# Peptides against a protein of PDB entry 3PBP, part 123

Target 1, 203 residues: chain A of PDB entry 3PBP
Amino acid sequence: LNEKDLNLILNKSLVMYESLDSTTDVIVKRNVIKQLQFVSKLHENWNSRFGKVDIQKEYRLAKVQGPFTINPFPGELYDYTATNIATILIDNGQNEIVCVSFDDGSLILLFKDLEMSMSWDVDNYVYNNSLVLIERVKLQREIKSLITLPEQLGKLYVISDNIIQQVNFMSWASTLSKCINESDLNPLAGLKFESKLEDIATI
Target 2, 203 residues: chain A of PDB entry 3PBP as posed
Amino acid sequence: LNEKDLNLILNKSLVMYESLDSTTDVIVKRNVIKQLQFVSKLHENWNSRFGKVDIQKEYRLAKVQGPFTINPFPGELYDYTATNIATILIDNGQNEIVCVSFDDGSLILLFKDLEMSMSWDVDNYVYNNSLVLIERVKLQREIKSLITLPEQLGKLYVISDNIIQQVNFMSWASTLSKSINESDLNPLAGLKFESKLEDIATI

## One batch from the design tools (peptide; made by RFdiffusion4, then SolubleMPNN)

Design b2_p20_6_s1 (from b2_p20_6, 10 letters changed)
Fold by OpenDDE base, seed 4:
Structure b2_p20_6_s1 (fold): chain B 203 residues (1-203), chain A 20 residues (1-20)
Amino acid sequence: as target 1 above (203 residues)
Amino acid sequence: KDVELQAILDSFNALIEKKR
């Protein structure tokens, strides 16, 4: 991910945010706000590492405190550009996974819950207090967009030029949701964080 | 499966229409 690409994603996210009005669906509004928050944090982390991107402080401070470092960040993704961001509900309690796509065709699935992040830090599962890497899904194709359906928990739809694929992470996200809701991480022991990838439609 | 597929296709079509 280079600085120029992060700025482009941030600008796109800002434009989307500015397009929100009173007629915008609450779910869409929430998703755009969360995307902007994530991108702003990603950009803040980038600036802290690379020292050069002057995003106006006013937009950074308004909603997201702290440097979002994805830890452990896959070292191989340092050279790739983030292309899309989505948030996916995993339960009715509003627990969410954050997904970021990259131009290498990778998806990273991230956990955003601060309470769980702190619990994972205590257990040495997390090296960063803001976003926890759960899984990397390698699609090895150009990702055009990410789609989520509010009625479909733990499902992400990835649109490429010729195919729509479903990433279903409920195999582990149901357990994660339970752990969050019960404040008990024991069920995560031995859990495989492997999402199911299914081809849904050819375009 | 068919209802889910249709919802995805509808969402996809809506995105294509917004890009045009």
Scores: peptide ipSAE 0.027, ipTM 0.504, DockQ to the pose 0.022
Fold by OpenDDE base, seed 3:
Structure b2_p20_6_s1 (fold): chain B 203 residues (1-203), chain A 20 residues (1-20)
Amino acid sequence: as target 1 above (203 residues)
Amino acid sequence: KDVELQAILDSFNALIEKKR
């Protein structure tokens, strides 16, 4: 990403913002506004606070049912059905991770507000309702429910037939939160997006 | 379905409180 690319992204984000009207879906409107705010802050701090983060995993672009696009989407999940969705707060500033479960026992952890921080692909940045894939957790069991507790930041509880498991992603989510709030992507360099899985109880 | 889900949630919350 260079200054020219950032200017292009900013201009595209402005055009998207100006296209919003009373007929625009509330979720679309929210995502476009957040994208514009983020890109604007990056543009203001370009010379002092911006670093490039490369994502190592290559996946195909896909859409979930509805207005959302997941980027990148794991190709293996095209043959599976989404079963549950949850949102998990990672800070008091209302930054959230979206989790989607699949019938293969996979969880995908997604970020709805930082397309640029997780996907440095300029060509794929400007999509309405884009969700960025952060992590895939393979539980290899039937997932009945996803539970979150408002007082427990960065924790997801997964209920299966015989077990409750905790997925704790605060190891990377605290850094992600900082990057979002400060509009500085440099702390993501070399960060491992690996959640901790713990058995909480047998059912 | 909703009643069963609530029962699971209640049980889960009780377990979490015990581990605090």
Scores: peptide ipSAE 0.028, ipTM 0.413, DockQ to the pose 0.026
Fold by OpenDDE base, seed 5:
Order: C-alpha cells, then sequence, then structure tokens
Structure b2_p20_6_s1 (fold): chain B 203 residues (1-203), chain A 20 residues (1-20)
C-alpha cells in the first residue's frame, strides 16, 4: 500500500461519508463514520512519516462502488491508533495481504482485492469496498515496526522492544490465493483464518 | 535464531536504504 492507494481509500471513505443522510441505516452510518475515522488516522500517521501529500482532486468524483454491506470493523480498535502498515505477498503473482498494526498491540490482516471483497458472502468483516478483514492478531505489545521479506510468502515479522515475532498466515493464504486466481470462493468454506505466531528472537 | 535475526535485520536495513 502506497500513499496513492491510501489516498484513494481515504477519498472513497469520504465519499461514503458524504453519502450519508437521514434515511441511512444507523449501522451503516456508524460503520462509515468509523471507517473514515480509521482511514483518517492512518492517513495522518502516514503524512507524519512521509510528509504531506496533496490529495488529488480527481478522486472526489469516484462513486463508491462499495460492497453492499460494510461489516463492522472490530469495535475495540476504534479507540486505538494505527501505528504501522505493511503489505505481504501471498503468491508469486500480485496477491497481497495488507497488515495494519495498532497501539494496543493488535494486528489486522486485510485483503485488498476488490472482487473478492464484493463476493465475500462469509461472516467476515469488510473494512471498505477495497479491503476485507481476514484476521485480528492480538500481540499485547508495543509494535515498533513491521518487516516483510520478499522471498518469504505469507510471513510478517513484528518487532517490539525486546522481541521479534513471526506471523505466518500461509495456512489460509494459500487457499485464498487459489480462490483469487481461480475466481472460486468455494475452498474458503470452513477455512480457519488463524495465523501461527512464533517468537523468532529476543532483542 | 541469531542468524535468522541478523538476516531479517540486514534485509530490513536494505529495505530502508532502498526507500531512502
Amino acid sequence: as target 1 above (203 residues)
Amino acid sequence: KDVELQAILDSFNALIEKKR
């Protein structure tokens, strides 16, 4: 996820927010507001790290082709701030998982594929029309950085003050990759989205 | 484990340098 992609998501979230009216369902209103708050916080953190980039005006015209339902973002994370973002390849193609860390020590694993997000008729959480929540990992640590190695598919390294942990999500990501590549969601039925956490080193 | 850590750190530093 680059700054341009983040700006795109922010603009989509803004358009969704602007589309809210008095007739909008309360759940939808809440979800859109919370999404906007989340993306705005992420954007602020991004801007503080990379400098202010002007949001290009062209994105205001994108009608949100959203999934029909914004599934609730984990309510607990609304009170927390995103600290790091990383993208992890799950195959040798272009399929990626987006990981966002929070100041409570949580990680969220998100899928970026729009088509998958629209077709995701499972009890999974949808972040927005571009991202689907797959898993939340609770580390209960202050996350200093997220590291990915291009040669290591479906692995994320989390650096805290005194420990490096590996999050390995290939248990489900291999199936997800197959589903994307084949445009068939059937193999996701009954799949457990549980990553393996392992301590790699003490710093 | 220490060798793996060093490889991870080296890879991380290489990524930071590439972004810079």
Scores: peptide ipSAE 0.024, ipTM 0.446, DockQ to the pose 0.022
Fold by OpenDDE base, seed 2:
Structure b2_p20_6_s1 (fold): chain B 203 residues (1-203), chain A 20 residues (1-20)
Amino acid sequence: as target 1 above (203 residues)
Amino acid sequence: KDVELQAILDSFNALIEKKR
């Protein structure tokens, strides 16, 4: 996820929020509001750390696609602020996991794939533009930065004040990659989405 | 491990320099 992607998500979220009326389904309203709150916090943090995200006021290009949502978004994280974002490759085919950190010391691991998102919960699928929550990792520390290494698939390095930690999610990401590439979700049944956390170094 | 750690540190330093 880059600045352009964040701007696109923000613009879509704003357009969706403005489209809400008294006839809009309660679940849709709730998801759009929550999404807007989340993206706004990301935007504030992005502007503070990475420079001004130029919100292209051209709301015109937001095709009425379903609201961008994180599904499910942990309710506890609505009270917290996003601090960092990273994208991690899980295979050579350029499948990626999006990671977002929060000021409570938690990480969320997200996947953006329309076909996969539609297939995971067809009965509850309401929105075409969603990030799927895969895992929440609680570090209980201030996260200063997220680092990825191009040659290290499915690994995220979390830098805090005095420690570097590795989050290794290849235990499930290898299966996820296979499912995406083969268009077969059956191997995800019963898969534990639990990443390995390891202390790498003290700073 | 040492090469991996150095790559992490180098990446971290590069991020710090970009913020300054």
Scores: peptide ipSAE 0.028, ipTM 0.517, DockQ to the pose 0.024

Design b2_p20_6_s2 (from b2_p20_6, 9 letters changed)
Fold by OpenDDE base, seed 5:
Structure b2_p20_6_s2 (fold): chain B 203 residues (1-203), chain A 20 residues (1-20)
Amino acid sequence: as target 1 above (203 residues)
Amino acid sequence: SDVLLQSILDSANKLIEEKR
């Protein structure tokens, strides 16, 4: 995420929030609020003075079904193809992040624990399961496969032609896990979403 | 799990195609 992308999502989330009224479905309202709260906390990480967002209790009521949206979607990735996908456990309570790889050698890390939200397009309101982009990791390699190990929380193994790399997300994923479990997004304030990359083996 | 992941992957590629 960069500041520009985050601002775009924030603006979108604010527009969604402002559209809420007394006739809005309770699930939709909750999802929009959750998204706004999450994005607002992410925005605080960029040292922006965003007003304190009151955190409401989260309810997991909706079944996760397609279609999905990725917010923000990095503009550069429109020229590329999504190649692999993996789920990474971040705690023993089965909270997960989703990783998608692209043929440019990028990984995007997505927050999975968002229910169906409204996607705003210029002409139409569409209900989609919104996946929030947390981080983009640029490996600049041809990614052959993504591997996760259940016993290794917040770790992803990326296999390329000549190398196995570990991506470790626990620097921020542990905090995200806490936020989900406690229904409190405050700990995300000031958190850097930067993963650690390590070479494990040459192959 | 696998069905969901595939749906996300498909959605990502669909999004790309729609924006090209």
Scores: peptide ipSAE 0.227, ipTM 0.795, DockQ to the pose 0.538
Fold by OpenDDE base, seed 4:
Structure b2_p20_6_s2 (fold): chain B 203 residues (1-203), chain A 20 residues (1-20)
Amino acid sequence: as target 1 above (203 residues)
Amino acid sequence: SDVLLQSILDSANKLIEEKR
């Protein structure tokens, strides 16, 4: 992100925020507010003159809500089916990444984008949330289940027919957590988004 | 929440279907 891009996202987020009214869905409101808060905080690091919008705690803790887009979506995965999904805590501040598995044995690791789009449904104005692809992990196994343990930050357990594997992404997720919490994306520059795989047990 | 996760999963599959 450069300053220009951040300003664009900020302006877009502000427009979305200003469009919120009493008729807007509560989930949409929370999501837009959370986005604006995050972008605003990012912007403060770049421009100290920008006043942060005061947002109630209930909205600050809002989670990602659909509908969703994934960007970029790996082209080869269009031939496959998404099978399992899990959220993984990356810190004690409730920052999460989303993992989706596919029937080719791929995992995609996703994070909420700073951009939201508006889509029109027949009867309702719906906000579309974007998820950013962080990493794709190719296990090349039939994934039966995804398990996360709250006490194990940045770890995903993948259960297949014959093995349990741990995916550990704390090598980058700790940096991501820091970036989110500090609203500074600079530490992500040059970071390798490569998770570690470990066989835990044969089953 | 399970609803959220399902929504993401459904969205992923919808994207796939739309591309096919």
Scores: peptide ipSAE 0.233, ipTM 0.800, DockQ to the pose 0.541
Fold by OpenDDE base, seed 3:
Formats: sequence, C-alpha cells, structure tokens
Structure b2_p20_6_s2 (fold): chain B 203 residues (1-203), chain A 20 residues (1-20)
Amino acid sequence: as target 1 above (203 residues)
Amino acid sequence: SDVLLQSILDSANKLIEEKR
C-alpha cells in the first residue's frame, strides 16, 4: 500500500457515497458514510507529520461482509482462473492477509482491513466491498494447495507436483501489523512489498 | 470463515468472467 493506492481507495469510497439516494437501504447508507469517514481520515494522515489515525473501537469490532472486488486486479489474470485461497496470520492480534492462487501459477496477496464497507451495527450486511492488492508473486507452476501453520506467522506453504515452497511475507507484514496496531500509516511509506521464496522440499 | 473465503474466491472468478 502506497499513497497512490490510498488515493484509489478514497476515490472508490467517494463514488460509493455519491451513489447514495432516497431508495438506498438505511443500513447501506450508514455503512458507506462510516467507510468514507474512515478512509478520509486515513488519507489526511498519510505521509503527514501526524500519520496517526484514531480508529474508534467500533471500527475494530465491525464485521466484514461481501461480495468483494480486488483492486487493482492484474490485467493478465483475466485470462486465468482463481483456484485456491488461504488466510495468513501476520500477528497474534488476528491481523491477516488473504492469499489467492491462479492456474497460471500466480499468487495475489490481499488486505481486507482498509477498503471495506463494514457492518457496524448489524450481523448480516451485504454490499460490494474491495480487497486491496499488496503483492503478486509469480511461481509459474501448477499450484495444488496452499497451507498455513498458525504457529508460523507470515508464512505460506505452496504445494505443487514436484516441490513445496515457502513464501515469507514478514519483510513487510511486520510493518503492516505495526501500522494497524498503532494506527500509524507512516511506516508504510517507501516500504518494499516483496516476499521471500524458498524451496523447502522436492516431492 | 470458510464461507467468507469462498465468497472472495467466487468474487475473483466473477470479475474475470465479466471482463472476458
């Protein structure tokens, strides 16, 4: 996530707000307004001297609900199919990344806490939400399965026909975790979102 | 939840289908 990505999130939140009318459901109206307020505060504090955002407890307790979009979506992946999905814990506070694999051998790493209309007051809120693309990893092989271990933060195991590979996100995910927990986005400025790949075993 | 993850996966494939 960088300033450009945050601008994209803000623009989407504005478009959602502008789409509200008298026929829009009351719950949708409320959630879109709260979303816009939240994202606007993030934008105002991004790369500023005071990059701290006071995230109210209500925001942290809000439930995330689909349907979802992915932003930006890599153009070349429109020719392929999403095959597997996993969640990777990045800290002990239950911050997590979502990983989706494709049949071209790509992995996309997604974050769900930044650009989503949350259900603030209700258990079942359905509205179009967005996942933020953080990184794309190209493995260029058939992916059979994705495995995570709860005791191994920021690590994903990718199983193919002939090899098990470890993907390690902690080079940037530790910083992301800190930003979330401290409500300070400044440490994300200039951060390289590049994961480490390692061959673990040949099958 | 598994339901949420499946919804994300389905949404990804829906986006692909809409663009083709």
Scores: peptide ipSAE 0.222, ipTM 0.796, DockQ to the pose 0.513
Fold by OpenDDE base, seed 2:
Structure b2_p20_6_s2 (fold): chain B 203 residues (1-203), chain A 20 residues (1-20)
Amino acid sequence: as target 1 above (203 residues)
Amino acid sequence: SDVLLQSILDSANKLIEEKR
């Protein structure tokens, strides 16, 4: 994650939080608060004044209510095209990360626990399903396909022209799973969101 | 679901197009 992008999403999340009032939809309120808490922990910029908010498990499952927003969206990727998508199970409770590949050889890892959030478009407040960017992995290869295996939690196989690579997220995904299941984001503080890459086979 | 994944992929590309 670029520091500039991190600051941008944090600022947007703060503005969204400050805009909450008595007329705001309950689902929107919960998701805005959750997003702010999550982003704040990801960036080690937790403000204790926001407190722990108990959000029901139902609000951790994104419903099919598109369109979706990705926050932050890496500025470099505006010049490229999203090519492949996969979901990666991170636990046996069916918590998932979404992975999107781009034609520059980048992977973005997204968390989809927001059913509806306020997105700041240039001139209007839009309520969308928000995906939170966790990590960007730069492979610098043409990605042909993404494969996941149900028996291998937190692992993604990336097929390129000449190589199959494994991306392993479990270094941080196990902590994320715990946070989701326990409704406690505190363990994310100080966590490094760096996945492990391994060459599996040459084609 | 396949519908969800396609919707996310489409949204990503739409976001890109809007910023170009």
Scores: peptide ipSAE 0.217, ipTM 0.788, DockQ to the pose 0.541

Design b2_p20_6_s3 (from b2_p20_6, 10 letters changed)
Fold by OpenDDE base, seed 3:
Structure b2_p20_6_s3 (fold): chain B 203 residues (1-203), chain A 20 residues (1-20)
Amino acid sequence: as target 1 above (203 residues)
Amino acid sequence: KEVELQSILDSFNKLIEEKR
């Protein structure tokens, strides 16, 4: 997730909010409002750290694309502020996981493949152009930086004040990569989305 | 292990400096 991607999510959230009317389902209204508040906090933090992001004010009238741009919505993170964003390659075919850190010490791992996202939620299908929430990792640390190494697939390094930790999600990301590349989601059935956390160095 | 750790630390320091 880069500045462009963040702007895209923010713009989608704004369009969804502006599309709300009296006929909109109460659950959808609530979700869109929460989404906008969530993304606004993310955007505020981004602007403070990386400079001002210009948001295009011209929105095309679009139908509600879904309740959230991130699905499922991490409701517990609503009151927290995003601190860092990173994109991690999971294969050489440019499949990527988006990671967002929060000031509560949480990481969320997200997938941007919308077609696959729609196919995963067969039992609760909501048409949306959302990122899929794969995993939440609770570190309970102040996260200073997220680092990725281009040669290390499916690994994220989290830098705190006194420690560097590795988040390794290749246990599930290798299967995900295969599913994407082969257009077969069957191997995801019963897959546990649990990353490994390891201390790499004390600083 | 120490050499590997130092290499990782050097890489992180470089990346941190480039992002500042």
Scores: peptide ipSAE 0.024, ipTM 0.422, DockQ to the pose 0.021
Fold by OpenDDE base, seed 4:
Structure b2_p20_6_s3 (fold): chain B 203 residues (1-203), chain A 20 residues (1-20)
Amino acid sequence: as target 1 above (203 residues)
Amino acid sequence: KEVELQSILDSFNKLIEEKR
């Protein structure tokens, strides 16, 4: 993820935000606000010229401590451009996964500790006030939008030209949530970070 | 539940397309 990619995601997030009105569904509104808030914070951490977007306090996430990094970043994605970003709750304790889409049809799932206080090392997953790569999901299609539903933990909806797909990562995210909340990483040993992909609807 | 999800997703997609 570079400045160009971040600017692209910001512009898309702003377009989504500007589409909101008094008749917009509350779930859609909340999803768009969360996405925009996260991207705005990333820009702040990178000393971006675009400034901070003011989001209502009730929908704000915790501030991400800088510098912002993804660890490890998939080397194969250096040649591709990020297209969308979303944040997904994995529990009621406000632990979140960050998802970034790329123009190759990839999704990367990243762990974000809300308080940015946790540091842990499990295999290749080193987290220290940064985003940790958990999984890469290859959809092999153009991703138009990412949607989350606040009442559906650990689920991401991916909108493409002709189909809506669900990415369900609760198979591992429930264990991750437990480990974080209990401060015990032992249950992550041997856990497979493989999400379930399902076709939901035709557009 | 599936019908509700479809309605939400359709609404979101419509909003995005109107701004493109």
Scores: peptide ipSAE 0.023, ipTM 0.411, DockQ to the pose 0.029
Fold by OpenDDE base, seed 1:
Structure b2_p20_6_s3 (fold): chain B 203 residues (1-203), chain A 20 residues (1-20)
Amino acid sequence: as target 1 above (203 residues)
Amino acid sequence: KEVELQSILDSFNKLIEEKR
């Protein structure tokens, strides 16, 4: 996520919140409110010098099912603070993976900009949201920064105190890109969503 | 691998400088 992407998601979340009326289902209302609160917190923390997104416990207890929420969100990460956000291109057609790092040393890989009407199963999870959790990578170290190179599709570089690591997710992202571009999600069934981690350099 | 590493490091430094 860059500032532009975060602003776009925030604006979409605000528009959805403003569209809520007395006829709106209680579950939909709750989901939109939780989404707006999550995105607002991300936005506030992005603008704050500390880059720490504290996800409050109140968001932990409800299945955050909304059109722009992360589904499924790992329950363990509700206790941790998001530290960095990056967007990685997976093709030349503007399909992107969103990566969020947490202070426990974990990364979540998300696919953004799914149609609200689109529902599909990946590894027994039902996705009908704009932010779909694809993979959680546990590095178990303090993450200083996330870096992407525009010429390197489906690669994320993670900088820690003493090491640079590459996360390569093209093993599954190439199939995902194809499925989205062809409007056929069937090939995602049975796809293994495991990224390759490689040490690039010691610092 | 060393040449690739230096190229990556140079790209990182450039990105860090552009964000400053």
Scores: peptide ipSAE 0.024, ipTM 0.417, DockQ to the pose 0.020
Fold by OpenDDE base, seed 5:
Structure b2_p20_6_s3 (fold): chain B 203 residues (1-203), chain A 20 residues (1-20)
Amino acid sequence: as target 1 above (203 residues)
Amino acid sequence: KEVELQSILDSFNKLIEEKR
């Protein structure tokens, strides 16, 4: 996700929020509101770190409705602030995982695929979610930065105050990549989305 | 681990330089 993509997500989230009416299911409303809050917080944090996204005040008031419902978005993370974002390549075909960190020390791993979003919806929650939550990794530490190396597929480096950790998600990302490239999601059935966490160095 | 870290840092620094 670059700044343009985040803006697009925010705009789409706003459109979804504006589509909420009195007849919308309370759970859907809550999820959309939470998504927009999340995206807005992400955007605010992105702007604070990268300096220049003038979020029009109107978008700060926009309730969480956006095309990128991280579904299922961990409800617990609605109370937390996104701190970092990174995009990690999982193959040479330029399939990417989006990682977002939160101030509670959580990482969420997301995939931007509409078709996959629909297929992972085991509960038939028809959310127009362009982002699918794959995994939540709880580090229980303050995350200072996320580092990705283009030559290292499916690896994310997390820098905290006292440690650098590697998150390796190739255990499932290789299968995911195959599923995307072959347009066949069957191999994802029964796949465990559990990344390997390794301490690389103490700081 | 220290050697690996240095390699990672070197790669990261290279990436930063390439983006500048």
Scores: peptide ipSAE 0.023, ipTM 0.425, DockQ to the pose 0.020

Design b2_p20_6_s4 (from b2_p20_6, 10 letters changed)
Fold by OpenDDE base, seed 2:
Parts: C-alpha cells; structure tokens; sequence
Structure b2_p20_6_s4 (fold): chain B 203 residues (1-203), chain A 20 residues (1-20)
C-alpha cells in the first residue's frame, strides 16, 4: 500500500461508515467499523492530513460475531472435528490469538485477517469474517481442554488425560503485536511461526 | 466472549462439513 491507495481505502471506508443506519445488519456494521478503525490507524501512523477518525467506544468494543472463515485451512483437518477454542492475549492492548483444537490432537493458531477488510466496498462486501492460519501444532493427544492465564501473554495450556502442556508462541506473537500496534505488517515477512511446547505437569 | 468463541467454533465445523 502507498499513501494514495490508503487514502482511497480510507475514503471508501468513510463512505461505507456514513451509510450505516438502523436497518443495517449488525455484522455489516461491525465489519465496516473495524475496517474504518484499522484504516484510520494506518493513516494516523503515516502522518496523513486526515488524522484519526474518532469512532465511538461502543463500536470499537463491538465484537464481530460470525460467520467466520479460516484461511488457509489444513486439508487433513476436514476429516476431523473442532473440539475446543480459546483466546490468548499477546499484549496488554487486547490483541488476541484464537486457538482451535481438533480431535486428531491438532491445534490451529489464528488471527483476524485485517487485510481482507481493506478490499471491502459497497458492491463487494464480505459477509464472513476471516481468520488467518498462523501455525498448526500437532500434539497427537486427545485434548480435553484449553486454558489461558491473563497474566501470561502468548501462552496456552493444553490439558490431556495425563499431561498438561504449555504452548508458548511469544517468539512470533511479540512481533505480531508490534505490527498490529504500529500498523506495519512488514516485519511479519520471513518471521518463523514456530511455538515452543513444554510439559508442565503430569495428571 | 463465549458467544464469539462459539461462533468461530461453529464456523470451523461448518467449513469442515462443506468440504466433506
């Protein structure tokens, strides 16, 4: 993206935002608002003449709910069932990774696709929220539950029948957090998305 | 929120079913 492209996207996002009314679907409203928020933040960081668009706190806190897509989705997981889900904080700014477990013992680590929102226009509105696959972790165990601790950023505890394992993804999640907060995704290029798995306790 | 997480989980399973 260059400044010209960003300005075009910002203007489109503003037009879409102003088109929102009481009859607009809640999902549509949330997606348009999140798009505008993201683009406005990018624009602010570029010291642009438009500055940051002020979005009401209630809309900023609005959680976009369904339907979701996952891209890419691992082909082998089509034979399995998603069993558990958790969100893991990666910073104190409320950026989160979504983790989904499967009955084959796989974990997928997901993040909200911010780039897809930039392609939205009135005619090409994406009704589905997208999640990007960051990493797949194969535990080869029956996963009973997923636990997170708010004070432990970028850590997920996986409970199986006889063991608790920690998945630590801060090796890449710290960079992701920085990219989101600074509205610069370039540092993600060439980043190695490999989490550390450690045994914590036997059950 | 629990509702958001459930919606993601449901969407994942719906995606799986569409590809089977």
Amino acid sequence: as target 1 above (203 residues)
Amino acid sequence: SSSLLQSILNSANALIEKKR
Scores: peptide ipSAE 0.200, ipTM 0.781, DockQ to the pose 0.571
Fold by OpenDDE base, seed 4:
Structure b2_p20_6_s4 (fold): chain B 203 residues (1-203), chain A 20 residues (1-20)
Amino acid sequence: as target 1 above (203 residues)
Amino acid sequence: SSSLLQSILNSANALIEKKR
């Protein structure tokens, strides 16, 4: 995320706000307004020099509601089916990466977008929420299951027919965690989002 | 939550189907 991206998010939030009319559901109106307020405040508190933002606690505690989109969605994956999903803790503060596997043997690592429409007061709010594609890992095998261990931050175990592999993304996830916790996105600039794949066991 | 994860998974597949 950079200032340009934040401006884009702000503009999108404004467009969403402007789309509100008398026919719009009250819950949708409320959440779009809150989303715009959040993004506007985020933009206001943005320090372009340091990539720092001040996010109010109440907004950080908002619930994420589906449906979800993935941005960018890898074009190749339109030919395949999502098979497994897991969440991976990246810190002890409960920041999580979402991993989705596909039947082409791809893994996508996803994080919540700031564009996500959040519910602050209604548990059943449903709007479009985007997930950001961080990394795609191509295993090119049938993925039977995804396993995460809470005590192993930033690690995903991928089980296939004959092998257990570990995907370790702490090389970048530690930085991401820091950025989230400190509300400073600057360390993400120039960060290489490349996970380490290791064979753990043959089965 | 399991529900949220399932929603993401379903959404991914829904997006795929929409683009096919």
Scores: peptide ipSAE 0.199, ipTM 0.782, DockQ to the pose 0.529
Fold by OpenDDE base, seed 3:
Structure b2_p20_6_s4 (fold): chain B 203 residues (1-203), chain A 20 residues (1-20)
Amino acid sequence: as target 1 above (203 residues)
Amino acid sequence: SSSLLQSILNSANALIEKKR
């Protein structure tokens, strides 16, 4: 991100916030407010010209809601079907990565976008949550299930017919967690988003 | 929540179908 990109994200988030009214769904309101809070903090750390947006504490614990978009989406996955999903904690706070598996044996690692998207429906302003593709891991096997352990941050276990594999993404997820918590994206510059794959057990 | 995860999964598959 550069200053221009951050300003664009902030402006979009502000426009979304201003579009909220008494008829807007409560979950949508919470998501937009939380997004604006996050972007405002990022901007404050980047450029001290803008003050903090005052947001009530009740909205801080708001979870994201659907519908969702995935950006970018790998072109080759249009020929396949999404099969499993899991969430993986990356810190002791509330930051999570979403993992989706496909029937080609691919995993995509997703994070909440720094932007919210808006669309007009016939009668209502529709808010869409975007997920950013961080990494694609190609396992080239049938994935039966995805398992996460709450005590193991940034680790995903993939179960296939004959093997259990561990995907460990803490090499970059620790930096991502820091960036989110500190509202500073600078440490992500030049970071490689490459997870470690390891065979754990043969079944 | 399980419902939220299912919504993400459904959205992924909906995106795929839109591009086929």
Scores: peptide ipSAE 0.205, ipTM 0.788, DockQ to the pose 0.539
Fold by OpenDDE base, seed 5:
Structure b2_p20_6_s4 (fold): chain B 203 residues (1-203), chain A 20 residues (1-20)
Amino acid sequence: as target 1 above (203 residues)
Amino acid sequence: SSSLLQSILNSANALIEKKR
C-alpha cells in the first residue's frame, strides 16, 4: 500500500458509509462502520514515524465472508474453470492465504482485501467481499487436488496425475504476516510475490 | 470452513460466467 492506495480505500469506505440508511441491515451497518473506523485509523497513522498502527483486537477477528470478488482477475482465466480451492496458514495467528486452481493448470493466491471484504463481528455476514490477487503460478497440469499441512506454514501441495509439487510462498507470506501482525505496511513496498515450486514425488 | 471455500469457488466461477 502507498498513500494513494490508502486514500482510495478511504474514499471507498466513505462512499459505503454514506450509502447507509434507516433500511440498511444492522449487520451491514455495523461492518461498514467498523471498516471505516479501521481505514480512518490507518490513514491517521500513515505519516507516523514508525508506520505502525495499533489495531484493536476486534479488527484481528475480521473474517472473509461471501459473496466474493477477485481483483484483479487475470483476463486469460475467463476462458477456464476454477476447479479446486484451499486455505493455507501463513502464521500461528491464523492468517490465511486462499488458493484457487484452474483447469489450465494455473493457481491464484489470494488474500482478503482491506476495502470491502471484512466481516468484523458476525461469521454469517454476507456482503460483496473482495479478494486480492497476490500471485499467479502456472503449472500447466491437470490439478487433481490441493493439500495443506497445518504444521507446514505457507506450503501448498499440488497433486496431478504423475507428480506431487510443493508451492512455497513463505518468501513473501512471512513479510505479509509481519505487516498484519505489526500493523506496518511499509515492508510490502517493493516486495516480490514469487513462490518457489519444487517437485516432491513422481506418482 | 468447507462452506466458505465452496462459496469462494462458486463466486470465482460465477465471475467467469458473467464475463463470458
Scores: peptide ipSAE 0.219, ipTM 0.802, DockQ to the pose 0.488

